Peptides against a protein of PDB entry 3HUF. Designs and how they scored, part 88

Target 1, 320 residues: chain A of PDB entry 3HUF
Amino acid sequence: MWIIEAEGDILKGKSRILFPGTYIVGRNVSDDSSHIQVISKSISKRHARFTILTPSEKDYFTGGPCEFEVKDLDTKFGTKVNEKVVGQNGDSYKEKDLKIQLGKCPFTINAYWRSMCIQFDNPEMLSQWASNLNLLGIPTGLRDSDATTHFVMNRQAGSSITVGTMYAFLKKTVIIDDSYLQYLSTVKESVIEDASLMPDALECFKNIIKNNDQFPSSPEDCINSLEGFSCAMLNTSSESHHLLELLGLRISTFMSLGDIDKELISKTDFVVLNNAVYDSEKISFPEGIFCLTIEQLWKIIIERNSRELISKEIERLKYA

## One batch from the design tools (peptide; made by RFdiffusion4, then SolubleMPNN)

Design b2_p16_6_s3 (from b2_p16_6, 7 letters changed)
Fold by OpenDDE base, seed 3:
Structure b2_p16_6_s3 (fold): chain B 320 residues (1-320), chain A 16 residues (1-16)
Amino acid sequence: as target 1 above (320 residues)
Amino acid sequence: MEKEIEEDNEEELKEL
């Protein structure tokens, strides 16, 4: 989201969130969803127009800002952004930090991009929320992204957490739910005057973790917890691979259960399978190797004695 | 403290 602040009390000492939309900026306007009052004698009654675009698909992968357009409203001394005069037709900016000078005002408006990028675990929830979140200037998507700041957990009562949720937790993404998204939808008017009224996602995250026994106390409890062990995995998803890497595992990949030869078995402590392959192929598992699902592995790694538990299961099947 | 220089643009009178 874009946040604006200013020196010299020209914004009345307030920080403001700018959502996607158009704003008239000037001395003789009233603060609302489409106007920004700026208090200086050096600023025209109607000085500039700010237009913030909705996020692009690229912004979801890069964590880049919503495009910020500035147009001068035919003022005597013009408008500058990052010390450059705004062109007659307006200019568009993709920088994360903008110093906006209105005329000869000795104080600048500082616009900065607060990164917020929400990944969804399922397409149904994305379809429900994407439009509303994009209107808040929040990029949304399904795919893993290094720019992801928040992850929406699907609340299925009585189901295990998904691989996506496990990975989001271990990569230290803030896990949120539909209750946080609903709360975000209510703040749009209140944050016009005070950007600090944005709900804290960390409080939502703490409440999710506290009330769900499927999570460890912290990501640090699981990161590198299986260092020194080796696994083989079916090449099913990049997310599953990255999850196993964060556990500190040495990973080998295979395309089918038939590719699990004696050489692979000799170098591998266990095989990680997806649920579909585990359920269909359990009768055809190679002899002398421990096969488990990611969800079964997760149940082991959340235990305080995870290394002892996994060692015991490996030994049980090597001597069976 | 640089003296503020008064800047004004004509209000587009919204033709009522």
Scores: peptide ipSAE 0.049, ipTM 0.658, DockQ to the pose 0.168
Fold by OpenDDE base, seed 2:
Structure b2_p16_6_s3 (fold): chain B 320 residues (1-320), chain A 16 residues (1-16)
Amino acid sequence: as target 1 above (320 residues)
Amino acid sequence: MEKEIEEDNEEELKEL
């Protein structure tokens, strides 16, 4: 989201969020959803127009800002952005920091990009929320992104957490739910005069973790917890692979259960299967190897003695 | 501190 602040009390000492939309900036406008009052005699009654575009798909992957357009409104001394005069037709900016000078005002408006990118675990939740979040200047998507700051957990009451949620937790993303998204949708008017009224997602996250025994106390309790073990995985999601890497596992991939030969068994401590293969093929598992689902593995790794639990299961099946 | 300089839109300054 874009946030503006200014020196010299020209914004009344307040910070403001600029959501996607158009704003008239000047000394003789009243603060509302489409106007920004700036208090200086060196500023025209209607000085500039700011236009914030909705986020692009690229912005979700890069964490880049919504495009910021500035137009001077035929003022005597013009408008500058980053010491450059704004062109007659206006100019567009993709920098994360903008120093906006209105005329000869000795104080500048500082615009800065607060990065927030929300990943969704399922397409249904994305379809429900994406439009509203994009109107807040928040990029949204389903795919993993290095720019992802927040992850929306699919909360089905009484279900196990998904692999996406497990991976989001280990990546140290802020896990949120539909209650936080609902709250974000209501604050749009209240944050016009005070950007600090933006809800803290960390409080939502703390409440999710405290009320769900499927989470460890911290990501650090699980990261590299299985260092020195080796697994084989049936070709599954990239998130499953990255999750197992974050556990410190050496990973071998195979295409079918028929590819599990004596050589693979000799080099592998356990096999990770998806739920469908585990349920259908459990009667046909190779002898002398521990097979489990990623959800069964997660239940072990959240325990304080995860290494001992895994070692006992490996030993039990090697000598059975 | 630079002294404030009164600025108005060019359209308004031509009518004064």
Scores: peptide ipSAE 0.036, ipTM 0.634, DockQ to the pose 0.131
Fold by OpenDDE base, seed 1:
Structure b2_p16_6_s3 (fold): chain B 320 residues (1-320), chain A 16 residues (1-16)
Amino acid sequence: as target 1 above (320 residues)
Amino acid sequence: MEKEIEEDNEEELKEL
C-alpha cells in the first residue's frame, strides 16, 4: 500500500494510506477519500492530482508498488517528484519512495510503498476477495511468490492444514484468515486520517497459531529440524519441495514409484508422497523403505522430538 | 528554511 507522510505540519503530522484511486492535492481541499489537504502558503488551492492504479498481476510476483501517477494542475511553480519536474501531461512512477515537492513548499510529501501481498490457498476465496483487496492496493494470487507477505489459510473446520499453509508458516509469511479480510474491507475510511489504524495482521496470526495445535510455536522450531536426513519425493509440487528444503532435507526427485530402485533406496531415509499416491499405491510400496505423506511428516515435525520419531520409524522398517 | 511563497493555479490567475 502507498503511505504518505510529510515534513513539518503540512499534513498535520499525520500519515495517510493512499488506496487505488484519484486524489486532488491542495491547500483548499478537505481531507476525504479523494482529497488531500496540504497546509502551506506555497501550495495552490488545487495543486496536483495523484492517481494510484490497482495492482497488476506482475506486482503480485515482484512486490512492486501500484503505479503512482502525478499531474500538476497548472500551478505557477509546478510539482516535482524526486527533484524532477513533473511533465505537462503528468508522469507515472514505480519507485518505492517518492519525494513530492509541491511548488516552492519547503517541506516535501514523502510517499513510500509498504509491501503487502496476499497469497490465497483456495481459488474460491481468491475469487471472493481479490477485487476488494486490489481496491486496497493489495496484489493477490494463488501461486507461490517471493513477494508474498500474507497467506490466507483455508479454514475448513476439522481439516488438516494444507501444504500451502505449512509452507507459508515455515516461510515466515503472516498467516491470516477470513476474519482479517473482513476487517480489511471495512478500514478504508478509518485509515485516511491515520495509517497506523491499519489492522495488525500479526495479532490475527498469533491468534490462529495459539488456537490451532497443528502449528508449532515458531517456524524456527521446524526449520532445519530434519537436517542430515534424505528423502525422495514424487515431482508433483514446488511448494512441497520448498517445504522439505526448509526442513533441511536432502531431496531426490522421482517420476513414478517404479523409479524407486535399490540405488535411490540406498541414498534415501524415507519417501514423501502425496495423499492420492499414498492411498492408491500403498500396496505397491518398495520393501525396506519408509513411505509417508507430507501431512504425516508434518504431524511428526510439530513434535519436539521429531528427529527421534523419524529415526525410530526408519529403523522399524529397515528391520521388518 | 526557504521562505514560503504564496502560490495559486495559473487558471485562476487568468480569470482575474
Scores: peptide ipSAE 0.038, ipTM 0.649, DockQ to the pose 0.072
Fold by OpenDDE base, seed 4:
Structure b2_p16_6_s3 (fold): chain B 320 residues (1-320), chain A 16 residues (1-16)
Amino acid sequence: as target 1 above (320 residues)
Amino acid sequence: MEKEIEEDNEEELKEL
């Protein structure tokens, strides 16, 4: 989201969130959802127009800011952004930091992009929330992104956490829920004058982890916890592969259970399968190899003695 | 500190 602040109390010492929309900026406007009052005699009554666009799909993958358009409103001394005069038709900016100088005001408005990109695990939840979150200037998507800061866990009562949720946790993404999204959607009017009223996602995350026994105490408890072990997996989701890498596993990929030869078995401690293959092929598992699902593996890795548990299962099947 | 210089829109200056 865009946040503005300014030196010299020209914004009355307040930080303000700018959501996607159009703002008239000037000395003689009242602060509301479409106006930003700036207190200086060097600023015109109506000095500039700020227009913040909704996030693009590209912004979700790059963590880039919503496009910030600045137009001078035919002022005597103009408007500058990053020491450059704004053109007569307005200019658009994709920099994460903007120093906006209105006329000859000795103080600048500092606009900065606070990165917030929300990944959804479920397409239905994305469909429900994407419009509202985009109107807050928050990029949203389903796919993994290096720009992802937050991950929406779907609360299905009595279901195991998804691979996406497991991976989001291990990569230190802030896991949030629908309650956080609901609160985030309601703050739009309250944060106009006080950007500090934005809900703390880390508090939401801490509460999710404390109240759910399917999470370890920290990602660090699980990262590289299986270092030195080797697994084989079906060429499935990239998230499943990345999850196993974060556990410190050496990974071999195969296309079918029939590709599991004696050489692969000799180098592999266990086979990781998806639920559908595990349930359908359970009768046809290769002899002498430990097969499990990612969800079964997750239940082991969250235990304090995960390495001992895995070792015991491997030994049980090597000597059977 | 630069001295503040009063500025108004050119449109408002034409109506005066």
Scores: peptide ipSAE 0.037, ipTM 0.634, DockQ to the pose 0.129

Design b2_p16_6_s4 (from b2_p16_6, 8 letters changed)
Fold by OpenDDE base, seed 2:
Structure b2_p16_6_s4 (fold): chain B 320 residues (1-320), chain A 16 residues (1-16)
Amino acid sequence: as target 1 above (320 residues)
Amino acid sequence: MEEEIKKDNEEELKEL
């Protein structure tokens, strides 16, 4: 989201969020959803137009800002952005920090990008919320992104957490739910005058973790907790691979259970399967190897003695 | 609208 602040009380000492939309900026306007009052005798009655575009798909992957357009409204002394005069037709900016000078005003409006990118675990939740979040200047998507700051957990009452949720937790993303998204949708008007009133997602996250025994106390309790173990991974997602890497596992990938020979069994501590393969092929598992699902592995990894539990299961099946 | 904005800004420059 874009936030503006200014020196010399020209914004009345307040920070403001600029959502996607158009704003007339000047001395003789009233603060509302489409106007920004700037208090200086050196600023025109209606000095500039700011236009914030909705986020692009690229912005979701890069964490880049919504495009910021500035147009001077035929003022005598013009408008500058980052010490450059704004062109007659306006200019567009993708920098995360903008120093906006209105005419000869000695104080600048500082615009800065607060990165927030929301990943969704399922397409149904994305379809429900994406439009509203994009109107807040928040990029949204389904795919993993290095720019992801928040992850929407699919809350089905009584279901296990998904692999996406497990991975989001270990990546130290802020896990949120539909209650936080609903709250974001209602706050749009109240944050116009005070950007500090933006709801803290960390409180939502803390409540999710405290009320769900499927989460460890911290990501650090799980990261590299299985260092020194080796697994074979069959028919799993890319997120499952990255999750197993964050556990410190050495991973081998295979196309079928038939690729697991006696040599591989001797070098592999356990096999990780998806639920469909585990349920259908459990009668055909190779002898002398521990096979489990990612969800079964997660139930072990959240325990304080995870290494001991895994070692006992490996030993039980090597000597059975 | 743009012509009114220009006119308002031109009037202000006489008072500064």
Scores: peptide ipSAE 0.083, ipTM 0.767, DockQ to the pose 0.665; fails the geometry check
Fold by OpenDDE base, seed 5:
Structure b2_p16_6_s4 (fold): chain B 320 residues (1-320), chain A 16 residues (1-16)
Amino acid sequence: as target 1 above (320 residues)
Amino acid sequence: MEEEIKKDNEEELKEL
């Protein structure tokens, strides 16, 4: 989201969120969802127009800002952005930091991009929330992104957490739920979108983790917890591979259970399968190897004695 | 609207 602040009293000492939309900026406007009052004798009644676009798909992957357009409203002294005079037709900006000078005002409006990119693991929830979140200037998507700051988990009571949720947790992404998204949607209803009114997503995350026994106390408890073990996995998802890498596992990939030869078995401690393959192929598992699902592995790694538990299961099947 | 904003800004420039 874009946030504006200014030195001195020109923005009344407030930081304001700018959602996607159009704003008239000037001395003789009243603060509302489409106007920004700026208190200076050097600023015109209606000095500039700010237009913030909705997020692009690219912004989700890059963590880039919503496009920020500035137009001078034919003022005597013009408008500058980053010391450059705004062109007659307006200019568009993709920089994360903008210093906006209105006329000869000695104080600048500082606009900065607060990165927030929300990943969903569920396409139905993305379809439900994407439009509303984009109208808040929040990029959204399903695919893993290095720019992802928040991850929406599905609150199905009694369901195991998804691989996406497990991976988001280990990546130290802030896990949120639909209750947080509902609260975010209400922030836009304020007459003045004060940046201090934004809900703390970290508090929501702490509450989710505290109230769900499927999470360890911290990602650090699980990261590299299986260092020195080797696994083989069916080449099904990149997220599953990256999850196992974060556990410190050495990973071999295979395309079918038939590719698991005696050589691979000799070098591998266990095989990780998805639920569909585990359930369908349980009768055809290779002899002398421990096969488990990612969800079964997760239940082991959240335990304080995870290394001992895995070692016992490996030994049990090597000698069975 | 843009023409009205121009007029308002031009009037203020006569008062400064």
Scores: peptide ipSAE 0.069, ipTM 0.757, DockQ to the pose 0.584; fails the geometry check
Fold by OpenDDE base, seed 4:
Structure b2_p16_6_s4 (fold): chain B 320 residues (1-320), chain A 16 residues (1-16)
Amino acid sequence: as target 1 above (320 residues)
Amino acid sequence: MEEEIKKDNEEELKEL
């Protein structure tokens, strides 16, 4: 989201969130959802127009800011952004930091991009929330992104956490829920004058982890916890592969259970399967190899003695 | 709207 602040009390010492939309900026406007009052005798009554676009799909993958347009409203001394005069038709900016100088005002409005990029695990949840979050200037998507800061866990009562949720946790993404999204959607009017009223996602995350026994105490308890072990997996989701890598596993990929030869078995401690293959092929598992699902592996990983538990299962099947 | 804003700004510049 875009945040503005300024020196010399020209914004009344307040930080303000700018959501996607159009703002008239000047001395003789009242602060509201479409106006920014700036207190200086060197600023015109209506000095500039700020227009913040909704996030693009590209912004979700790059963590780039919503496009920030600045237009001078035909003022005598113009408007500058990053020491450059704004063109007569306005200019657009994709820099994460903007120093906006209105006329001869000795103080600048500092606009900065706070990165917030929300990944959804479920397409239905994305469809419900994407419009509202985009109107807050928050990029949203389903696919993994290096720019992802937050991950929406779908609360299905009595279901195991998804691979996406497991991976989001291990990569230290802030896990949030629908309650956080609901609260985030309601603060829009209250944060006009006080950007500090934005809900703390880390507090939401801490509460999710404390109240759900399917999470370890920290990602660090699980990262590289299986270092030295080797697994084989079907060529499934990239998230499943990345999850197993974060556990410190050496990973071999195969296309079918029939590709599991004696050489692969000799180098592999266990086979990781998806639920559908595990349930359908359980009768046809190769002899002498431990097969489990990612969800079964996760249940072992969250235990304090995960390495001992895995070792015991491997030994049990080598001597059977 | 834009013409009105321009006019208001031009009037203020005469008062400064």
Scores: peptide ipSAE 0.067, ipTM 0.758, DockQ to the pose 0.631; fails the geometry check
Fold by OpenDDE base, seed 1:
Structure b2_p16_6_s4 (fold): chain B 320 residues (1-320), chain A 16 residues (1-16)
Amino acid sequence: as target 1 above (320 residues)
Amino acid sequence: MEEEIKKDNEEELKEL
């Protein structure tokens, strides 16, 4: 999201979130959803237009800012952004930090991009929320992204957490739920005068973790917890691979259970399978190897003695 | 709207 603040009292010492939309900026405007009052004798009554675009699909993957357009409203002294005069037709900016000078005002408006990028685990929830979140200047998507800051947990009551949720947790992404999204949808008016009134996603996250026994106390309890172990997995999911990497596992990939030969078994402590393969092929598992699902592995990982638990299961099957 | 903004700014420029 774009946040503006200013030097001196020209913004009354307040920070403001700029959601996607158009803002008239000037001395003689009233602060509202489409106006930014700037208190200076050197500022025109209606000095500039700021236009924040909605996030692009590219912004979801890059964590780039919503495009920031600045137009001078035919003022005597013009508008500058990053010490450059804004062109007659306006200019567009993709820099994360903008120093906006209105006319000869000795104080600048500082616009900065605060990254917030929401991944959804469920396409139906994305379809429901994407429009509203994009109108907050929040890029949204389903795919894993290095720019992801928040992850929407799918609340199916009584279901195990998904691999996406497990990975988001270990990746230290802030896990949020539908209640937080509902709250975000209502904040447009409250944050106009004070950007600090943005809902704390970390409080939502703490509440999710506290109220769900499927989460460890910290990602750090699980990161590298299986260091020194080796696994093999079907090459089916990037998130599953990345999850196993974050556990500190050495990973070998295979295409079918038939590729699990004596050589692979000799260098592998256990095999990780998806639920569909585990349930369908359990009768065809190679002898002398421990096979489990990611969800079964997760249930071991969340235990304080995860290394001892997995070692016992590996030993049990080597001597059976 | 743009013409009114321009007019208001032009009037303010005569007073400054």
Scores: peptide ipSAE 0.076, ipTM 0.759, DockQ to the pose 0.677; fails the geometry check

